# Peptides against a protein of PDB entry 5K2M: the designs that were tried, part 189

Target 1, 273 residues: chain A of PDB entry 5K2M
Amino acid sequence: MRIGITYTVLRREEMAIKERAGEFGEVVMLHEDDLLFPGNYDLDVVIIRNVSHFKALYTARLFESEGIPTVNSSRLIFEAGDKLFATLRLAGKVPVPEWKAALSEGGALRVPDSLGYPLVSKPVFGSWGRLLAKVNDRDSLEAVLEHRKWMKNPLYGIHYFQEFVEKPGRDIRSYVIGGEFVGAIYRYSNHWITNTARGGKAEPCSDPEVEELSVKAWEAFGEGALAIDIFESEKGLLVNEVNPNMEFKNAARVTGADMAGKLVEYAVEVAKT

## One batch from the design tools (peptide; made by RFdiffusion4, then SolubleMPNN)

Design b2_p27_6_s4 (from b2_p27_6, 15 letters changed)
Fold by OpenDDE base, seed 2:
Structure b2_p27_6_s4 (fold): chain B 273 residues (1-273), chain A 27 residues (1-27)
Amino acid sequence: as target 1 above (273 residues)
Amino acid sequence: MEEEREEELEEMREEIEEEEEEHEEEL
């Protein structure tokens, strides 16, 4: 068993994955600077840990073109890493926040007629709550739309909106790998954007409803390793988004779950199919 | 707590720099 690990930066996650992969076989660390395609890679599987969503997607697809399976697959990275495409998968299987998509400013200006105010503007790509806007009124909507016209990337012209969900000062992040629930945490924040990277407290989440919902959310995609963001709402639990390039250092620390080991075990199973 | 926040802010800067570099290569 030869296990590749692609990475941009050696985070705590990549170090843990490397350590656990060493128990199953030979580990080949592949920095982005080492990646040239087409190439003669002697690998049974590659674990994709590139920081960039697009670099991760293209890296996965390039290894798959050489006949090497990846965790996650390029299909999963593509479908789960885009917030709109992820919502399209999730909405058929699990409760999600009410959403609208528009492909023009004139379309986006009609979104409040359906969702009301406040609403959340999201880019279809990007992490850590970057470019998330709470839109309270018409003037705020016009400002967000005006700023997006001057953004260079054409994907900022894809207007994705959700209802604003009132949260109890926290959200839930769960982890499902190969269809198995691995663990969940509460992320506490005084801000409406709950992210641990902004100095939020994490605590273990032990809720059977969260476990069941997390597995159902994973089944909407049917492969790989996903972090799942869940809101506690007045309507019950809502699956907000998924991440196919999950951070888990805080969750592993708080829960004691062997997330790196579970990811490697799954990658070794993928290599055998 | 302070060290963990500095590491998380560094990880955020690296991903912002990568997304900004992807936006500079389109030019």
Scores: peptide ipSAE 0.014, ipTM 0.521, DockQ to the pose 0.026
Fold by OpenDDE base, seed 5:
Structure b2_p27_6_s4 (fold): chain B 273 residues (1-273), chain A 27 residues (1-27)
Amino acid sequence: as target 1 above (273 residues)
Amino acid sequence: MEEEREEELEEMREEIEEEEEEHEEEL
């Protein structure tokens, strides 16, 4: 078995994946500078670890075009990596925060008529809470929409909004790989945006309701490796988003779960299908 | 903790730079 690993940066995750993949076969590290298509890749499967959502998506699709399966698949990266498309999958299977999409400023200005204030403005792409805005009133909504007009990427013209969920100073990140629940953590933050990259404390989460909900959220997509972000709300547990380009260094450290091993085991199963 | 935060900030910078470069190629 020959296992490719595509990457932009050699992070702790990519090092762990490389080490564990070496137990199953020959490992081929592929930096973005090494990628040229059409190619002649002698690989049984590729683990996609490009940092960019779009580079990950295109890299996966390019390998798939040569008959090489990827983890994650280009389909999963596309549907899970877009917050709106992910919401469309999730909303039919699990509880999600109330949401609204608008395709114009005039549409976006009517979102509060349905969601009220406060609401959250999200870009459909991007990580780590980039360009998330808590919109408390009309003036704040107009300011967010004005700034979006001057942004170059046309995807900023896709206006995605959620209800503001009051959280208990934390959220939950769970991991599901190949339909198996691998683990979960609480992420603590004094800010309404909970993210580990912003200096949040992580603690193990052992909750059977989180495990069941995480598996159901994964089943909305039906393949791959996903990190799942869950909110504790007055309405119960809500699935906020999923990430097909998951970071797991903090979760692996805190839970002791073998996230890299589980990802490689799943990639080896995909290569045999 | 400090080294882990510097690593997380560098990963954040790289992802932003890549997203910005891709947005310049889409124009």
Scores: peptide ipSAE 0.015, ipTM 0.527, DockQ to the pose 0.026
Fold by OpenDDE base, seed 4:
Structure b2_p27_6_s4 (fold): chain B 273 residues (1-273), chain A 27 residues (1-27)
Amino acid sequence: as target 1 above (273 residues)
Amino acid sequence: MEEEREEELEEMREEIEEEEEEHEEEL
């Protein structure tokens, strides 16, 4: 078995994936600079670890065009990596925060008539809470919409909004790989954006309700490896978003779960199908 | 703790730079 691993940066995750993949076969590390298509890749499966959502999506689709399966698949990256498309999948299976989409400024200005204030403006793509805005009033909404008009990427014209969920100073990140729950963490933050990359503390989450909800959230997509962001709300657990390009170093460290091993085991399963 | 935060901030910078470069190339 020959296992490709595409990457932008050799992070702790990519090092762990490489090490674990070496137990199953020959490992071929492929930096983004090494990727040229069409190509003659002698690989049984590719683990996609490109940092960029779009680079990951296109890389996966390019390998699939050569008949090489990827983890994650381009389909999963596309549907899960877009916050709106992910919400469309999730909303049919699990509780999600109330949301609205608008395709114009005039549409976006009517979102508060349905969601009220405060609400959260999200880009449909992007990581680490980038361009998330807590919109408390009309003036703040107008400012966000004005700034979006001057952003170059036309995807910023796709207005995705969510209700502001009051969280208990933390959120939950869970990991589901191949339909198996691997682990979960609490991410603590005094900020409404609870990302660990912003200096949040992580602690193990051992909650059977989180485990069940995480598996159901994964079943909305039905394949691959997903990180799942869950909010603890007054309404109960809400699935906020999923990430097909998951970071897991903090979760692996805190839980002791072999997330890299589980990802490789799943990639090896995909290679055999 | 400081080293882990510096690594996390570096990883965040790299992905931000890449996504910003992609947003510049899409025009």
Scores: peptide ipSAE 0.015, ipTM 0.528, DockQ to the pose 0.027
Fold by OpenDDE base, seed 3:
Structure b2_p27_6_s4 (fold): chain B 273 residues (1-273), chain A 27 residues (1-27)
Amino acid sequence: as target 1 above (273 residues)
Amino acid sequence: MEEEREEELEEMREEIEEEEEEHEEEL
């Protein structure tokens, strides 16, 4: 078995995946600069670890065009990596924050008639809470919409909104790989945007309701490896978003779960189907 | 602790630079 690993940066995750993949076969590390298509890749499966959502999506599709399966698949990356498309999958299976989508400024200006204030404006793409806005009033909504008109990418004209969820100074990130729950963490933050990369404390989350909800959220897509972001709300647990390009260094450290091993085991399973 | 935070900030910068470069290649 020959296992490809595509990457931009050799992070702790990519190092761990490489180490674990070496137990199952020959490992071929593929930096983005090594990738030319059409190619002649002698690989049984590729683990996609490109940092960018779009590079990951296109890299996965390009390997699939050569008849090489990927983890994650280009289909999963496309559906899970877009916040609106992910919400469309999730909303049919699990509780989600109340949401609205608008395709025009005139549509977006009516969103508060349904969601009220405060609301959250999100881009449909992008990581790390970039371009998230807590919109408290009409003037703030108009300002966000005005700024979006001057953004170059036409996807910024897709207006995605959620209700603002009051969180208990933390959120939950869980991990589901091949339909198996691998682990979960609490991410502590004094900011309404919770991210461990911004210096948040992580602690193990051992909650059977989180495990059950995480598996149901994964079943909305039915394949791959997903990180799942869950809110503790007054309405109960809400699935906020999923990430098909998951970071797990903090979760692996805190839980002791072999997330890299589970990802490789799943990639080896995919290579055999 | 400081070194781990510098590594996490460097990884975040690399992610931002890549998302910005892709936004320039899509034009």
Scores: peptide ipSAE 0.015, ipTM 0.520, DockQ to the pose 0.028; fails the geometry check

Design b2_p27_7_s4 (from b2_p27_7, 9 letters changed)
Fold by OpenDDE base, seed 4:
Structure b2_p27_7_s4 (fold): chain B 273 residues (1-273), chain A 27 residues (1-27)
Amino acid sequence: as target 1 above (273 residues)
Amino acid sequence: SVQELLDKPLPPVKIRPEVSIEEFLRP
């Protein structure tokens, strides 16, 4: 078996994936600079680890066009990596924060009539809490909308809003690979944006309700490897978002789960199908 | 296309048994 691994930066995750993949076959590391298409790639499967959502999406689709399956698939990356498209999948299966989407400023200005204040403005794409805004009032809403007009990417003109969820100073990140729950962590932060990339503490989460909800959230997509972000709210557990290009170094360290191994095992299964 | 990605049917959920590394290495 020949396993490709595409990457932008060799992180701890990519190092672990490379090491575990070496136990199953020949490993071909593919930096973004090495990728030209159409190509003549002799690979049984490709693990997609490009940092950029769009680079990951296009890389996956390009390999698929050559008959090489990818983990994750371009479909999964597309649907899970867009916050709005992910919400559309999740909302039919699991509890999610209340949300609205608007396609114009005039539409966005009516969002508070339905959701009230405070709101969370999200770009449909992006990672690490980038361009998240807590919108407390009309003036703040107008400011966010004005700033979006001056942003060069037209996707910033897609206005996605959630209700603001009061969290107990933490959120949950779970991991589901191939429909199997692998593990979960609490991420602690005094800021309303919880992200381990910003130096938050992580602790193991052992909760059967989190496990069940995580599997159901994965079933909304029905394939691949997902990190799932869950909020603890007064309404119960809410699935906030999913990530098809998961960081897992902190979760693996805290839980002891072999997330890299589970990802490789899943990729090997995908290669055999 | 974007539409093809949106319209693609979801695969059935497969419950995967824990498979040993040795079983994965078997051709």
Scores: peptide ipSAE 0.007, ipTM 0.280, DockQ to the pose 0.017
Fold by OpenDDE base, seed 1:
Structure b2_p27_7_s4 (fold): chain B 273 residues (1-273), chain A 27 residues (1-27)
Amino acid sequence: as target 1 above (273 residues)
Amino acid sequence: SVQELLDKPLPPVKIRPEVSIEEFLRP
């Protein structure tokens, strides 16, 4: 078995994946600078760990074009890594925050007529709470929309909004790999953005409802390795988003779960199919 | 053992076939 691992930065996650993959076969580390296509790669599977969503997506698709399966697949990266496309999958299977999408400024200005205020404006792409805005009123909405007009990426013209969910000073990050629940953490923050990548504290989450909901959220996609963001709300548990390029350093440290091992095990199974 | 890990039952893996960009956008 020859396992490729693509990466941008050799993080703790990539080191753990490399170490664990070495137990199953030959490991080929592939920095972004090593990737040329077509490349005639001799690999049974590739674990995609590129930091950029788009680099991960295109890397996966390029390996697939050479007949090499990837974890995650380009399809999963595309559907799960776009917040709107992920919401479309999730909304049919699990509770999600109320949301609206608008394709113009004029459409976006009507979103409060349906969702009220406060709103959360999200880009459809991006990570670590970048370009998240709490929109409390009309003036704030107009300001966000005005700023979006001057952003060069056309995807900023896709206006995705959620209701603002009041949370108990934390959110939940769970992990499901190959349909198996691997673990979950609470992420604590005094800020409405609770992501541990922004300095939040992590603690283990042992909740059967979280486990069940996480598996159902994964089933909305039906493949791969996903991190799942869950909110505790007055309406109950809500699946906010998923991440097909999961960070797990904090979760692995806090829970003791072998997330790297589970990812490699899944990649080995993908290679056998 | 490594073999036990390799033989561990996992849920069925659904590798989706290659799809066009247009098919990605289809609900």
Scores: peptide ipSAE 0.000, ipTM 0.270, DockQ to the pose 0.031
Fold by OpenDDE base, seed 5:
Structure b2_p27_7_s4 (fold): chain B 273 residues (1-273), chain A 27 residues (1-27)
Amino acid sequence: as target 1 above (273 residues)
Amino acid sequence: SVQELLDKPLPPVKIRPEVSIEEFLRP
C-alpha cells in the first residue's frame, strides 16, 4: 500500500501519522510545494493535513479527480470545515446553539430580534477562535458589521451568529474516526473562548453522554475523522462545531488514545473500498 | 525519491499567530 500525507507544516500530528502509516506500507510525504495537478500520482489513499481549509479542500478534490480517495474527503472538508454548513448538518441530528445567518448588513441588524443579546459573531471559516466577537449590544453589532465591510474576502459578508452560551469555564473536545469514538478532553480557560491551542489546560473527559452525542454528531456527516466541540450549557450538551483537520496532540497525550493510529487504520480501510 | 519527500525542508510558517512552529514539533 502507498499512503500519501499532504501537509503545510510537519507538526507532531503529521509526525505521528507518518510513523503509523509506515506500519501499513510505503509513506509519501507531500508538502504543498510538491503538489502539481494533474500529476498522475501512484497512491492508494491520501491523508489530508494541509493547515488551510481551502488548500485542504482543493487538495482533496484534486486527488479525487485522479481516482485517489482522501481522508478526509473533499465533501467532508467542505461541509464540516465551514461553520454554517456544519451547523446545517448538525442542527437536524443533535442539539446545537441557537443560530442565525444573514446575507446583508440589513439582515444582520435584525438578528438580535431572534437571538437577543449577548450573541456571538463568527466567520464561516477560520480556526482557533479567530475573529470571534461577543456582541453585547447594538453599538457592538454595528461596529462588527462596519469592520466586515472593509474586509477583502467576500466570505466575510456571510453573517453567521450564535447565541452566547454560558460555559462552566471549560468546553469538551471529542474525536470520532470512522464512526468510532476515540476519546474526549475537557479544555479549561478563564476566557469565554476555550482552546488548548491558546494555552488552556486539558483533562480527560469520560462521559457516556459525550460519547453518544459525539457519535451522533459524526453520523450527521457519515464519514471521516472529526474533532467535535461540545458545550456544557443550562440546556444540556450542545454541539458547537466540528473540525475535519483535527489537532490531537494534547488530546492524545492526555487520554493516551492512539488517534494517529486510528486515523491511519481508517485511511487503510478507505483505500480498500 | 520517497526519502527526498520525507526529508523536505519545512517552511518557516506560523500556523497560529500566538504559537511558534517549535511548539507543534514537540512530542
Scores: peptide ipSAE 0.009, ipTM 0.298, DockQ to the pose 0.047
Fold by OpenDDE base, seed 2:
Structure b2_p27_7_s4 (fold): chain B 273 residues (1-273), chain A 27 residues (1-27)
Amino acid sequence: as target 1 above (273 residues)
Amino acid sequence: SVQELLDKPLPPVKIRPEVSIEEFLRP
């Protein structure tokens, strides 16, 4: 078994994946600078750990074109890593925050007619709560739309909005790999944007409803390794988003779950298929 | 096989049953 691991930065997650992969076979670490395609890669599977969503997506697709399976697949990265496409998958299987998408400024200005205020404006791509805006009123909506208009990437012209969900000063991040629930954490924050990468406290989450909902959310995609962000709302649990390129160092530390091992085990299963 | 993995259909995209296409498209 020859296991590739693509990466941009050697984080704690990539170190743990490397260590666990070494138990199953030969490990080939592939920095982004080492990747040139077409290439003659002698690998049975590649674990995709590129930081950029788009670099991860294209890297996965390029290896797949060489006949090498990836974890996650380019298909999963594409559908799960886009907030709108992920919502389209999730909405038919699990409760999600109410949402609207608009393809123009004029369309976006009508979003409050359906969802009211407050809203959350999200880019369809991006991580760590970048370019999230709480939109409390018309003036704030116009400001967000004006700023988007001058952004260079055409994907910023895709307007995705959610209802603002009141949270109890925390959210939930769960992990499902190959359809198995691996663990979950509470992420505490004094800010409406909860993210452990921004210095939030993490605690174990042991809730059977979270486990069941997390598996159902994974089943909306039906493959791979996903981190799942869940909100505790007055309406019950809501699946906010999924991440096909998960950070898990805090979750692994807090829960004691072998997330790196489970990811490698799944990659080995994919390699045998 | 990699090809079988690539060809694996994902579940169909379902619009929320509680939100009709008409409600979704309501201006």
Scores: peptide ipSAE 0.000, ipTM 0.234, DockQ to the pose 0.015; fails the geometry check

Design b2_p27_8_s1 (from b2_p27_8, 11 letters changed)
Fold by OpenDDE base, seed 1:
Structure b2_p27_8_s1 (fold): chain B 273 residues (1-273), chain A 27 residues (1-27)
Amino acid sequence: as target 1 above (273 residues)
Amino acid sequence: SAEEVREKMEELEKKTEEEEQKLKELF
């Protein structure tokens, strides 16, 4: 068994994955600078750990083009890593926050007619709550839309909105790998954006409802390793988003769940299919 | 075990601190 690991930065997660993968076979670390295609890669599977969503997506697709399976697959990265595409999968299977998508400024200006205020503006791509805006009124909506016009990436012209969900000063991040629930954490913040990457406290989450919902959310995609972000709302649990390129250092530290091991085990299973 | 995972993550934290700082420069 030869296991590739692609990476941008050698984080705790990548080191943990590397060490665990060494128990199953030969490990080949592949920094982004090492990746040239087409290439002669002698690998049974590649674990994709590129930090950039797009680099991860293209890396996965490039290995797949050479007959090498990836974890996650390019399909999963594509569908789960885009907030709108992920919402389309999730909405038919699990409760999600109310959402609207608009393809023009004129369309976006009508979103409050259905969602009301406050609403959340999200880019369809991006991590760590970057470019999330709480939009409280018309003036704020116009400002967000005006700024989007001057952003060079055409994907910023895809206007994705959610209802603003009142949360109890925390959210939940769960982890599902190969359909198995691995663990979950609460992420605490005094800010409406609760992401631990912004300095939030993490605590273990042991809730059977979270576990069940997390597995159902994973089943909307049906493969791979996903982190799942869940809100506790007045309407009950809502699946906000999924991440096909999960960070898990805080979750592993807090829960003691072997997320790196579970990821490698799944990659080994994928290599054998 | 859960304890072994925690200990490993603490060990790795010290080793990766410098590399993780590069993330702040990339994004």
Scores: peptide ipSAE 0.550, ipTM 0.927, DockQ to the pose 0.842
Fold by OpenDDE base, seed 2:
Structure b2_p27_8_s1 (fold): chain B 273 residues (1-273), chain A 27 residues (1-27)
Amino acid sequence: as target 1 above (273 residues)
Amino acid sequence: SAEEVREKMEELEKKTEEEEQKLKELF
């Protein structure tokens, strides 16, 4: 068994995956600077850990074009790593926050007619709560839309909005790998953006409803390893988003769940199919 | 065990500190 691991930065997650993968076979670490295609790689499976969503997506697809399976697959990265595409999958299986998508400024200006205020403006791509805006009124909406016009990436012209969900000063991040629930944490923040990457406390989450909902959210995609962001709302649990490029250092530390081991085990299973 | 996982993640925190700092420079 030869296991590739692609990476941009050798984080705690990549080191943990590397160490665990060494128990199953030969490990080949592949920095982004080492990747040239076509490359005729001698690998049974590749674990995709590129930091950039797009680099991860293209790397996965390039290995797949050489007949090498990836974890996650390019299909999963594509469907889950785009907030709008992920919402389209999730909405058919689990409760999600109310949402609207618009393809123009003129369309976006009508979003409050359906969802009211406050809104959350999200880019369809990006991590760590970057370019999230709480839109409380018309003036704020116009400002966000005006700024989007000057952003170079055409994907900023895809306007994705959610209802603002009042949260109890925390959210939930769960982990599902190969359809198995691995663990969950509460992420605490005094800010409406609850992300441990921006600082904050994490605590174990042991809730059977979270476990069941997390597995159902994973089943909307039906493969791979996903981190799942869940809100505790007045309407009950809502699946906000999923991440096919999961960070798990805080979750592993807090819960003691072997996310790295479970990811490697799943990659070995994928290599055998 | 859960304890072994926690200990490993604490060990790796010290080893990856410099590399994780590069991530902050990218974003």
Scores: peptide ipSAE 0.548, ipTM 0.928, DockQ to the pose 0.856
Fold by OpenDDE base, seed 3:
Structure b2_p27_8_s1 (fold): chain B 273 residues (1-273), chain A 27 residues (1-27)
Amino acid sequence: as target 1 above (273 residues)
Amino acid sequence: SAEEVREKMEELEKKTEEEEQKLKELF
């Protein structure tokens, strides 16, 4: 068994994955600077740990083009890493925040007729709460839309909105790998944007409803390793988003769940398929 | 065990500190 690991930054997660992968076979660390295609890669599977969504997507697809399976697959990265495409998968299986998509400014200006105010504007791509806006009124909506016109990436012209969900000062992040629930944490934040990268407190989450919902959310995609972001709302649990490029250092530290081991085990299973 | 996982993640935190600092430069 030869296991590739692609990476941008050698984080705690990548080091943990490397160490656990060494128990199953030979490990080949592949920094982004080492990745040239077409190549002659002698690998049974590649674990994709590139930080950029697009770099991860293209790296996965390039290995797949050479007959090497990836964790996650390019299909999963594509569908789960886009907030709108992820919502389309999730909405058919699990409760999600109310959402609207518009393809023009004129369409976007009508979104409040359905969602009301406040609403949340999200780019379909990106991480760490970047370019999230709480839109409280018409003037704020117009400002967000005006700024989007001047953004160079055409994907900023895809207008994705959610209802603003009142949260109890926390959200839930769960982890499902190969259809198995691995663990969950509460992430505490004084801000409406919960971002663990900003040093928020994390605590273990042991809720059977979270476990069941997390597995159902994973089943909307049917493969891979996903982090799942869940809101505790007045309407019950809502699946906000999924992440195919999961960070787990805080969750592993808090829960003691072997997320790195579970990811490697799943990659070994994929290699044998 | 859960404790072994925690200890490993703490060990790795010290080893990866310099590399994880590069993440702040990328975004």
Scores: peptide ipSAE 0.539, ipTM 0.925, DockQ to the pose 0.848
Fold by OpenDDE base, seed 4:
Structure b2_p27_8_s1 (fold): chain B 273 residues (1-273), chain A 27 residues (1-27)
Amino acid sequence: as target 1 above (273 residues)
Amino acid sequence: SAEEVREKMEELEKKTEEEEQKLKELF
C-alpha cells in the first residue's frame, strides 16, 4: 500500500495522518510544489489535505484522471465545499437554515422579501468565516452587493443567503468518516461567527440527536470524510454546512477521537475498492 | 486510547507550531 498525502502546510492534522498512514504502508508526502500533471504517480490512494478548496478540488481530479482514488474525491470536494451545492444536497435529507440564492443584484435585493432581516450573506466558497456578513437592513444589503461587484472572482456574483440563526453562544462541529460518526465538539464564541480558528473554546459534545443528524447529513453525499457544522436553534438542530477538508486538531484534542486514524482507515478501504 | 490521541496531538503541536504559523500569513 502506497498512500499519498497532498498538503499546503504541514499542520498537526497532516502530521497525525502521516504517522497513522505509516502503519498501513509507505507514505508519500506531496507538497503543492511537488504536484505536476500529467505525472507518473505510483500510489494506491491519495489523501487530499490542500488548504485551498480549489487546489484540493483540482488536485483530487488530477489524481483521479491518472486512475488514483482520492479521499476526499473530487466529486465530494466539489459538492460539499461549495456552500450552495452542499445546501442543495443537505436540504433534501436534513433540516437546514432557510436559504435563498440569487444570480443578480436585482434578485438579491428581493431576498429579504422571503428571509426577512437579519440575514446572512455567504460566499459559496471560502473558509474560516471569511466574507460572512450579517445583513441587518436594506442599506447593509446594498453595501454588500456593491462590494461584491468589485471582487475579482466571479463566484462572488453568486449571491447565497441564509436566515440569521440565533445560536446559544456556540455551534456544533461533528465528524463523519465513511458513514461512521467519529465525534463532535461544541465551539464557543461570543461572536455570531463561531470558529475555533478565531480563538473559540471547544468542549466535547455527546448528544445522540447530533450523532443521528450528522450521519444523515453525511448520507446526503454518501462518501468520504466530512466535518459537519450544526446549529442549535429554536427550530431544533440545523445543518449549516459541511467541510470536505476538515481541520480536526481541536476536536481530536478535546474528544480524544482518532480522527487521523479513521481517515487513514477509510483511505485504505477506498484503495481496496 | 483517547489519552494516547491527546498526548500525540500535544506532541505534534510542538513540532508543527512554526509551520502552522505560516497559515496565518497565507490568509
Scores: peptide ipSAE 0.546, ipTM 0.926, DockQ to the pose 0.825

